# Peptides against a protein of PDB entry 5TUV, part 199

Target 1, 107 residues: chain A of PDB entry 5TUV
Amino acid sequence: KEVIDRLRYLKAEIEDLELKERELDQQKLWLQQSIKNVMDDSINNRFSYVTHEDICNCFNGDTLLAIQAPSGTQLEVPIPEMGQNGQKKYQINLKSHSGPIHVLLIN
Target 2, 107 residues: chain B of PDB entry 5TUV
Amino acid sequence: AQECQNLEVERQRRLERIKQKQSQLQELILQQIAFKNLVQRNRHAEQQASRPPPPNSVIHLPFIIVNTSKKTVIDCSISNDKFEYLFNFDNTFEIHDDIEVLKRMGM

## One batch from the design tools (peptide; made by RFdiffusion4, then SolubleMPNN)

Design b2_p28_6_s4 (from b2_p28_6, 8 letters changed)
Fold by OpenDDE base, seed 2:
Parts: sequence; C-alpha cells; structure tokens
Structure b2_p28_6_s4 (fold): chain B 107 residues (1-107), chain C 107 residues (1-107), chain A 28 residues (1-28)
Amino acid sequence: as target 1 above (107 residues)
Amino acid sequence: as target 2 above (107 residues)
Amino acid sequence: MTEVERSGFIYKFDSSYYIFENGVLRLK
C-alpha cells in the first residue's frame, strides 16, 4: 500500500532526524566549550574588551550604561508594574554570585 | 491516513528544529571568530600605542549595554559587596549583549 | 535579594524598551 510505504518512510526519516538533532546538540556543546576555553585563556582575556568609542559608534544619540559583570550574573527585567504614582516601573535587577558588578556611564 | 499526517507534522517540526539548531551553531562560530578578531585588534592597538588603555576607558567582556533616552532618569541602588544592583528607570530601555555589540562593530 | 543601598546617581536616560520573554538574561 502507498500509505504503508509512506508510513515506513516517514518513520525512518524521523529516526534519522533524531540522530541529526543529537549530533547538532553535541556539536553545540563542544563549540561552547571551545569558546569558553578561548575566552578563559589568559592572553585572550587580557584583550577581551571594547572601548567607549566602540560602544558610541554602535549606539548613537542616547544614554548608555555598560554593565560589566562576571559570568553567570543574572539580569532580571520584571514585568513593568504600575507604581504608586500611576507610572510604570521599568527596572533591572542584577545579581552576581562570583564577583562584583561594575557599571560605566557612556555619554 | 491520520497516522501518516501526524508523522508528517512531526517530521516538519523536527526539520524546523534542526534548522534552528544549525543556525545557532553557525552563530556560535561567528561569535568565536568575532571574539578572536576583537582580541587581535586590541593586541595590535596596544602594541602600536606601547601602552594599555586606561582602565576606565574600556569595558571588559562579558558585559551588556543598556540604552535609554537622554531624558530617562535612572536610579541605581547597589549592595555593599556590589553583587546586587537595582536600576529604576522612569522610561523604557533597551538591553544589548556583548555579542550584538561585536556584530555591530563588524568583528 | 539582600539589602541594597541607594547609590544615588539619578541620571536621565532616553529609552527604547525591549524585554526578554522570560525576563532573565544570564551573562556568559
């Protein structure tokens, strides 16, 4: 039957796709580790920065805050709620567990 | 048959997911390249200048950029150990990660 | 969340609003 043949084909293809997905997941994992290793290298770490000029060139005309924080730092943006004055609260919460957070004002 | 249709839907879903994962993998590769280019740029620049940049003139990775209007009032509260920050804005803001910055820089 | 001290800079910013779907971003 055509239907039976199609079913068999689809099942086989899905199985192949599952294998492919697992392969991609593994590749991602390895690449992530590679990136981490590169970034953690002492020489690379020494030069892993951008300048104020770099930032200004990327974002024109507004006030910019640069927040430097260690890996794993959590940034939370709560859903804006109405304040007591009827104004929406726009908020950022930062929590680090491995080191201090540093904030720079740019322009 | 309904079973055939169900499998076709699943196949399509898996194909899309795989496509997304492939794209994500490519992005990670580009991120790594961008980082290496950044490091190379900075290393070369410091060699030419024969000095490192002033500490407060650069933003070390990892970082984020908060972009808001020049009219936005920002209030910041900091914990004693500087592990926790609370930012309050009287208006909306944008957040950009370091990856996006590197992209905008053309790294 | 621990006690936070007001380190008052009141700075005026001009804003564009983007939110994360989950409201959380983890730095690498």
Scores: peptide ipSAE 0.046, ipTM 0.833, DockQ to the pose 0.056; fails the geometry check
Fold by OpenDDE base, seed 5:
Structure b2_p28_6_s4 (fold): chain B 107 residues (1-107), chain C 107 residues (1-107), chain A 28 residues (1-28)
Amino acid sequence: as target 1 above (107 residues)
Amino acid sequence: as target 2 above (107 residues)
Amino acid sequence: MTEVERSGFIYKFDSSYYIFENGVLRLK
């Protein structure tokens, strides 16, 4: 019946899609490694920075904090809780495992 | 048949995942291009100036940007080794990564 | 874009960035 043929077709297509997905996963891994290699290059690393002007041009007004930290640094934002004064408590927790964190106030 | 419908749902799910992964790969490629353009810009700028920028005038990758109102009060606690930071805000904030900054810079 | 209300989150550097607005976490 047409249903049986459709089932066979769908199963075959799903199998092909699984292969395609695995291929994309491998491509992602290769590309990620390529990016890492480029960024870890001594010359590229020396010039891998932005300026205060760059940041100011990207954002208008308000207070801007630039947080430079090693790769893998963890940033946690807990659920806002009420403080003792009745004000909501907004927090950022930073934890590095491989080096110091540097913070700059841009404006 | 119910089995046919189930397989069609699965096929569609896989197609959507593949589409998402393809988009992610494209973004990674753009990230690599943006980084290379950044490095090239900085190399050229330092060559013209015949000197590197002042140490505290640049932000090295990787970094994030925290954006909040100018009225927001920010308190910061830092560990002795600068591996841990605690920020307290009396209002909400935005967090942007270096990838978005490079995009906004037109890299 | 995913929006999560009144929830905390953990961000790892070189991962996705977020917006925290009025107690709402937004994944870009």
Scores: peptide ipSAE 0.138, ipTM 0.845, DockQ to the pose 0.128; fails the geometry check
Fold by OpenDDE base, seed 4:
Structure b2_p28_6_s4 (fold): chain B 107 residues (1-107), chain C 107 residues (1-107), chain A 28 residues (1-28)
Amino acid sequence: as target 1 above (107 residues)
Amino acid sequence: as target 2 above (107 residues)
Amino acid sequence: MTEVERSGFIYKFDSSYYIFENGVLRLK
């Protein structure tokens, strides 16, 4: 029946799509490795920075903190709770495992 | 017939995943391009200046930007080794990563 | 020494940015 033919077609297509998906996964892995290699290059690493002006141009009129931290640093934002003074607690917790964190006040 | 419908649903599901993965790959490519452009910009700038920028005038990747009102009071506690930070804000804030900054810079 | 408190949001220095408004963290 036409149903059987449709089933065969769909199964074949799904198999092809599965192959395509695996191909994309491999491409992602390779690209991620490429990015890592580029960023870890000594020359690129030396010049991998932005300026205060760059940051100021990206954001308008507010207090800006730049937090430079090693890769893998974890940032946590607790669920806001009411503090002892009756104010909500807006917090950022930072935890690095590989090096010190550096904070700059931009404006 | 029901099996056919199930396979059609699976087919569509796989197509959507493939689309998502393709989009993710494109984003990674753009990130790599932006990074390379940043490096190139900085290399040329330092060549023209014949010196590197002052250490505290630049923000090295990876970093995040915290944006909050000028009226926001910020308190910060730092561990001795600077591996841990606790920020307290009396108001809301925004967090932006270095990737977004590079995008806003037009890299 | 500062202890990391229990959090409802975890971010690693990778790709996501957020807005924290009215006690809610939102992806931009």
Scores: peptide ipSAE 0.136, ipTM 0.846, DockQ to the pose 0.115
Fold by OpenDDE base, seed 1:
Structure b2_p28_6_s4 (fold): chain B 107 residues (1-107), chain C 107 residues (1-107), chain A 28 residues (1-28)
Amino acid sequence: as target 1 above (107 residues)
Amino acid sequence: as target 2 above (107 residues)
Amino acid sequence: MTEVERSGFIYKFDSSYYIFENGVLRLK
């Protein structure tokens, strides 16, 4: 029957898609490791920075804070809630586990 | 048949995931390229200047940029070890990661 | 770019693993 044939076809296609997805997962893993290795290289790490000018060229007209922190630092933005004074709370919480956090006011 | 319909749904789900993963891989590739370009730029710039940039004049990766109105009042509480920060804003803000900055820089 | 104040989230400083997507930080 047509339905039986369609079922067999779909099952075979899904199996092929599973293989493709696993391939992509592996590629992602290898690429992530590659990026990490490149960034951890001593020479690359020495030159892995942007300037104030770079930031100013990217953003105009507002107050800009640059927050530099070690890899793995946690940044939390809670859902704004109404404060005691009736004002919404807009917050950023930062927690580092491996080193100090550095903040620069750009403008 | 119901089974055929179920497999069609699964097939579509897998196709969507594969598409998303392919897009993510492309982004990772671009990130790696952007980082390498950044390093190359900075190495060349320091070579021409015959000196490294002054301390605190650059922002080392990884970092994020917080963008808010000039009118926004920002309060910051810092732990003694500088491992924990609490920012309070009286208005909304935007966050941009280093990847977005590199993109805007044309890296 | 995202208006993160509208969505509560946790972000780790690791650009290799996280991205902003529709105002939400997600694993790459």
Scores: peptide ipSAE 0.144, ipTM 0.855, DockQ to the pose 0.120; fails the geometry check

Design b2_p28_7_s1 (from b2_p28_7, 12 letters changed)
Fold by OpenDDE base, seed 5:
Structure b2_p28_7_s1 (fold): chain B 107 residues (1-107), chain C 107 residues (1-107), chain A 28 residues (1-28)
Amino acid sequence: as target 1 above (107 residues)
Amino acid sequence: as target 2 above (107 residues)
Amino acid sequence: GRPRRLTPEKVVEYAKKNNSNSYSFSLE
């Protein structure tokens, strides 16, 4: 009976957790849509940028590439591989389907 | 007994997923707040300056920042339509998305 | 998922964990 009671308890709790998880999923979807709506607003979109100064304040002493790309742009970073010259290769691949990619060099 | 153990494992798995989803939801909320703060800052700044910033002085969202050593040699191949970019580095790098940058900016 | 910070080392870790040869994400 102890095992049976534990089973009943666990099953009931799992059912409650399923409901909670679905609730969180819906909340996430709602919030994601809300964020998209805010960002897609014409006025907000006009002012949705950072400056060179902003980036320089976040990073220093390095070479910085700022890559602006349309929403939906695919970014791929392959695992480093050894080249034919014995040099380790580090790569970043970008593919946009909605517009051109813009790159800024920040020193 | 075995069924009880299986359900307890499932229960724990669900609890962990719920915890992760709660954390992700909180981060989304902060993202929205950060974006709104960014827009507000930029609107105010442009009002004070009575003009928008120069086109090549700002990075529009969405974007990423690639951080690498000053000694790193960067090679970039670009498609004719600028929809595809291939970056080659002779050394390691770090990629930071716009959300992480906004966090560093204190938005 | 979309990473906040990504390094080649993290790519390797991800690739090994997911039986992949790259780390890919979208700017949404």
Scores: peptide ipSAE 0.595, ipTM 0.903, DockQ to the pose 0.927
Fold by OpenDDE base, seed 2:
Structure b2_p28_7_s1 (fold): chain B 107 residues (1-107), chain C 107 residues (1-107), chain A 28 residues (1-28)
Amino acid sequence: as target 1 above (107 residues)
Amino acid sequence: as target 2 above (107 residues)
Amino acid sequence: GRPRRLTPEKVVEYAKKNNSNSYSFSLE
């Protein structure tokens, strides 16, 4: 009887958790859409940028590439492999479909 | 009972997923706040300066930051046929997305 | 998903988990 009662309780709780998970999924979806709408707003879009100073303050002592690309741009990072000269190759591939990619070198 | 144990495992699995989704939701909320703060900052700054920043001095969202050693040799090739940008590095790098940058900026 | 931070080492880890040769994401 105790096991049966525990099973009943667990099944009910799992059902509640499933509902909670779906609720969170919906909230995430709505929030993502909200963020998109805010970012796509003409005024917000006009001011949606960071400066060189902002980037430099976040990173020190390195070469920094700022790559601005249109939304939807695909970025691919292959597994590093040894080149023909024995040097390991590190690559970043970008594929844009809706506009130019802008690259800034930040010292 | 084995069934009871199985349900308890499932319960725990669902609880962990819910926890993860709650964390992700909170991150999205912070992202929206950070973006709004960024826009507000930039609007205020341009108002005070009575001019927009120079075009090549800002990085518009969305963007990524590639961080690599000062000694790293970087090559870039562009394929018009596929709208592909290939970056080659002779050493390792780190990629940071715009969200991470905004977080580091304290937005 | 889009990672906040990505390194070649992390790419290897992701690729192994997904039986892939690369890690890909979209700028949204």
Scores: peptide ipSAE 0.586, ipTM 0.902, DockQ to the pose 0.914
Fold by OpenDDE base, seed 4:
Structure b2_p28_7_s1 (fold): chain B 107 residues (1-107), chain C 107 residues (1-107), chain A 28 residues (1-28)
Amino acid sequence: as target 1 above (107 residues)
Amino acid sequence: as target 2 above (107 residues)
Amino acid sequence: GRPRRLTPEKVVEYAKKNNSNSYSFSLE
């Protein structure tokens, strides 16, 4: 019966797709770790920066804050809600675990 | 058959996930290339200048850029402990990560 | 630590003090 053959074909293909998806997941993890290793290299780390000029070339017309924090610093942006004072709150929450946070104002 | 239809739907879902994951891997590869280009640029620039850039003229990775109106009032407070930081804005803002900046820089 | 209030006017002021188009400081 053609239906039975179709079922077998689909099941076999889905099994292959499952393997492919797991392979991609592993590749993603590997690549992420590779990027971390490259960035953590002593020479690369020394030169892992952008200039104020770089930022100005990318953005214009507004106030710009550059916030540099250690890797692993937690970032939270709550949904804007009305505060107790009747003003809508727009917030960025940061928590560093390993080092200082630097703030740069770019005009 | 209903079972065939169900498997066809599942097959399609898996194919879409695989497509998405392949795209994500491509982005990671581009990130790695961009970072290497950044490092190379900075190394060459410092060699030509025969000195490192001034400390306050660069933004070290990782960082974020906060873009807001020139009319926005920004308050930065240390909350609870010295590792938690709260930024308050009286208006909306946009956050751009370092990866996006590198993209805009053409790295 | 003290909370810092930043306005566009203060940004200009700080930038001028540092003879730059930007101002940077450590939050720690």
Scores: peptide ipSAE 0.425, ipTM 0.893, DockQ to the pose 0.025
Fold by OpenDDE base, seed 1:
Structure b2_p28_7_s1 (fold): chain B 107 residues (1-107), chain C 107 residues (1-107), chain A 28 residues (1-28)
Amino acid sequence: as target 1 above (107 residues)
Amino acid sequence: as target 2 above (107 residues)
Amino acid sequence: GRPRRLTPEKVVEYAKKNNSNSYSFSLE
């Protein structure tokens, strides 16, 4: 097929794909907001929890820490590096700005 | 010719992004469904028990789960207001968010 | 982004990709 014709076809198709991508972007924003609204509902919020049993059923044979924190809480995991004693440093940093953090030992 | 090839690469790139976004949208839908199912389950459970669960027996969303070996030593430093936590582990760990937990629960 | 599952190996991977020394995310 002629190169010029192919170029025209490709440009038209890309233009259609751009529209499709923008549509998906808007749908994503809508769904994200919808989820937020559902979770922020007072009744739903009241029942938005899992149990110790739920967690234990999901994991076996390990120590489990459950960390509940307000939305917006910042979590930082540094790259594991060797400490002064030659031991690798495994660390988690948590910072909340809107409420206390609650930690439970599950297993 | 070169322009045609460039556009074909662009076309393919956009197609892949669209596919990824479609998958992400599906995941968001499933997240919303999972959350609704969780709420429904808990409402039913509390109805049957005629009372809410004990305060320290549940973990409210949002939360994360830290999974580590039973042999792992965990040290935790907590600020006085409990807004800041520093966890130190002598071994590796895994972090799982609440969405993954809900998936594992079959919600 | 908020990871479904995060391991030290993934932390390293993400940190390298972002020219950082840590992996950070927010509970949203």
Scores: peptide ipSAE 0.575, ipTM 0.903, DockQ to the pose 0.897

Design b2_p28_7_s2 (from b2_p28_7, 10 letters changed)
Fold by OpenDDE base, seed 5:
Structure b2_p28_7_s2 (fold): chain B 107 residues (1-107), chain C 107 residues (1-107), chain A 28 residues (1-28)
Amino acid sequence: as target 1 above (107 residues)
Amino acid sequence: as target 2 above (107 residues)
Amino acid sequence: GRPRHLTPEKVVEYAKKNNSTSYTFSLE
């Protein structure tokens, strides 16, 4: 029957897609670990930085804050709310668990 | 049949997830390449200069960039251990992570 | 997920979709 044949086909294809998705998941994990290993290398870590010039070349005309923080630092951006003075309040919260946060003012 | 339709919906859902994961893998590959290029650039630059850059002239990874208008008033509250930062802005801002910055740098 | 670019406007959109009051992510 046509419907039965279609069902068999779809089930088989879905099974193949499941295998493909798991393969991609494993590849992602491998690549993420690879990136971490490369970044954690002592020599690479020493040279893992950008300059003020780099940032200025990417952005101009604005006030720039460069916030360097340890891996795992949590950032929270609340929904803007109206203040008592009728002005909107925009906020960024940072919380590190492994070391101090460093902030540089650029431009 | 309804079962056939359900399986077709599931098939399409899985295909979309696979497509998204493939795109994410490609991004990770580019991230790794960008980081390696950054390290190579900095190593070469320091070799040519025969010295490392001044400590407060560079931003070490991981970092984020916050850009806002020159007219924006920024208030910052810092914990004693500098593990927690609270930024308040009287106007809107933009946040860019280090990966996006490396992309803009052409790494 | 870790956003490449985030604005208060995007936070509002995210919050509406996810019934949240903020956008949170980690530097991993």
Scores: peptide ipSAE 0.658, ipTM 0.903, DockQ to the pose 0.926
Fold by OpenDDE base, seed 1:
Structure b2_p28_7_s2 (fold): chain B 107 residues (1-107), chain C 107 residues (1-107), chain A 28 residues (1-28)
Amino acid sequence: as target 1 above (107 residues)
Amino acid sequence: as target 2 above (107 residues)
Amino acid sequence: GRPRHLTPEKVVEYAKKNNSTSYTFSLE
């Protein structure tokens, strides 16, 4: 009897949690769309940038590459492999389908 | 008894997922706020300067930042249409997306 | 998903866990 009561309680609670999770999923989708809409706004898009100073303030002491690319650009970072000279090979591959990629050297 | 234990495990799993989703939702909210703050900052800055920033002085969203040692040798292969980039590094690097940069900027 | 921060080390860890040879993401 005690086990049966516990089972009923757990099932009811899980059902409530399922509803809550679905609510959060919907909220996430809504917010993601909201962000896209805000960023796609012509006025906001005009001012959606950072400066070299901004980047330099966030990082120091290193070489910095700023890579601006269209939304949807795919980035691939393969597992580092040993080269012919015994040197590890580190790579970044970028592929855009909707526009050119722009690279700036900051430092 | 076994069924009860199974449901308790599932309950806990769902609770953890909900917690994670709540955190992710909060991050999205902060992202939207950060973007709006960025736009506001830039609008104000351009108003004060009475002109837009120089074309090559800003990085438009979306972007990523690649930072590496000052000693790192970077080779880049670019397609004719600039839609494809291949970066080769002789040492390790770090990639930071625009969202992280905005966070570091305090937006 | 789109990582906030990625390193070759993290790529290796990801690849091992997912039986992949690379880490791929998009600027969404």
Scores: peptide ipSAE 0.662, ipTM 0.906, DockQ to the pose 0.924
Fold by OpenDDE base, seed 4:
Structure b2_p28_7_s2 (fold): chain B 107 residues (1-107), chain C 107 residues (1-107), chain A 28 residues (1-28)
Amino acid sequence: as target 1 above (107 residues)
Amino acid sequence: as target 2 above (107 residues)
Amino acid sequence: GRPRHLTPEKVVEYAKKNNSTSYTFSLE
């Protein structure tokens, strides 16, 4: 029956798609590791920076904080909530495990 | 048949996931290219200047940029080892990661 | 996932969708 043939065709295609998806997952993992390796290279690491001018060219009109932290630093942004004084609080929490965090006021 | 329809829905779901993953892979490739371009730019600039930039004039990767109104009051609590930071804002803010900055820079 | 751009509004949207109280990510 045509329905049976369609079912077989769809099952075979889904199986191929599963293989393709797994392939893409592996490629993503490989690329992520490749990027890390390139960034961790001693020469590349030495030159892996942006300038104040770069940031100013990208942003304007507001106060700008540049927060440089070691790889693996965790950032947490909680839901804004009302404080005890009735003022809405906005927070950013940072936790590093491998080194100090550096903050620069750019603008 | 109902089973055929179910498989067609699953097929479409998988195709959409594959499309999304392909897009994500392209982004990773662009990230790697952007980083290499950044390193090349900085290396050339330092060669021309015959000196590295001042320590506080650059922001090393990884970093984030926080922008907020000039009227926003920012309070920062820092641990003794500078491994933990708590930022408090009396108004809204925006966070941009280094990858987004590199994109804006045209790297 | 590491967001390219994040705002408190986006955090609220994320929290509602994922039954969370915050948005967390790492600098990798």
Scores: peptide ipSAE 0.664, ipTM 0.905, DockQ to the pose 0.935
Fold by OpenDDE base, seed 2:
Parts: sequence; C-alpha cells; structure tokens
Structure b2_p28_7_s2 (fold): chain B 107 residues (1-107), chain C 107 residues (1-107), chain A 28 residues (1-28)
Amino acid sequence: as target 1 above (107 residues)
Amino acid sequence: as target 2 above (107 residues)
Amino acid sequence: GRPRHLTPEKVVEYAKKNNSTSYTFSLE
C-alpha cells in the first residue's frame, strides 16, 4: 500500500533528521567551547578589546554606555513601569558574581 | 492517512529546526573569525604604536553597549551586598552585545 | 539566549509571550 510505504519512508527520514540534529548540537557545543578556549587564551585575552572609536563608528548621535562585566554576569531588563511622578521607568539590572563591572561613557 | 500527515508535519518541523541550528553554527563560526580578526588588529596596532592603549580608552570583552538619546537622564546605583548595578533611564534605550558590535565593525 | 539587540519594546513582547516580567540573559 502506498500509504504504508510513505509511512515507512517518513519514519526513516525522521530518524535521519534526528541524527542530523544531534550532530549539529554536538558541533555547536564544540564550537562554543572552542570560542571560549580562544578567548581565554592569555595572548588573545590581552587583545580582546574594542576602542572608543570602534563604538563611535558603530553608533552616532546618542549617549553610549559601554559596560564591561565578567563572564557570567546576568542582565535583567524589566518591563517598563510607571514611576511615582508618572514618568515611565526604564531599567537595566546587572548582577556580577566574579568581578567588578566597568562602565565607560562614550559621547 | 492522518498518521502520514502527522509525520509529514513532524518532518517539516525537524527540517526547520535543523535550518535554524545550521544558521546558528554559521554565526558561531563568524564570531570566532571576528574575534580572531579583532585580536590580530589590536596586536598589529599596538606593535605599530609600540605601546598598549590607555586602560580607560578600550572596552574589554565581554561587554554590552547601551545607546540612548542624548537627552536621556541616566542614573546608576550600586548594591555591594547583591553585587548589583541598577541603571535607570527616563527614556527608552537599546542594548547591543559585543557580538553585534563586532559585526558592525566589520570584523 | 543572549540577544544581539534588545529594546524595552522587545522586552514587553517577550514578557507577554513568556508570561514574564523581565528579559534576563548572561554575558557568557
């Protein structure tokens, strides 16, 4: 029966796709670890920075805050809420557990 | 048959997930390349200058960029007990992570 | 995951979709 054959084919294909997806998951994990290793290298770490000029070239006409924080720092952006004076409050919360947060104001 | 249709839907769902994961892998590869290029650029620049940049003139990875209107009032409070930094804005803002910045830099 | 770009508007959209009050991510 054509339907039976189609079912068999689809099941086999889905199994192959499942294997492919797992392969991609492993590759992602490998790449992520590779990136971490490269970034954690002493020499690379020494030169892992951007300049004020770099940032200004990417963004202009605004006030810019450059926030450098340790890996693992959590950022939370709450839903904007109305303040006591009727002014809408916009917030960014940072929680660092492994080191200081450095903030640079870029004009 | 309904079972055949269900499997075809599942097949399509898996194909879409695979496409997404393939795209994510490509992004990771590009991130690694961008970081390599950044490091190389900085090494070369410091070699030419025969000195490292001033410490407050660069932003070390990982970082984020917050951009907002020049008219936006920004307030920052720090809680030592919670290792928390709270940024308050009286207007909307945009957050860009370091990866996005490197992309904009053309790394 | 860590967003490449985030705005309060996106946070609102995210919150509505995920029954949350905030968008949280980590610098990894």
Scores: peptide ipSAE 0.670, ipTM 0.903, DockQ to the pose 0.929

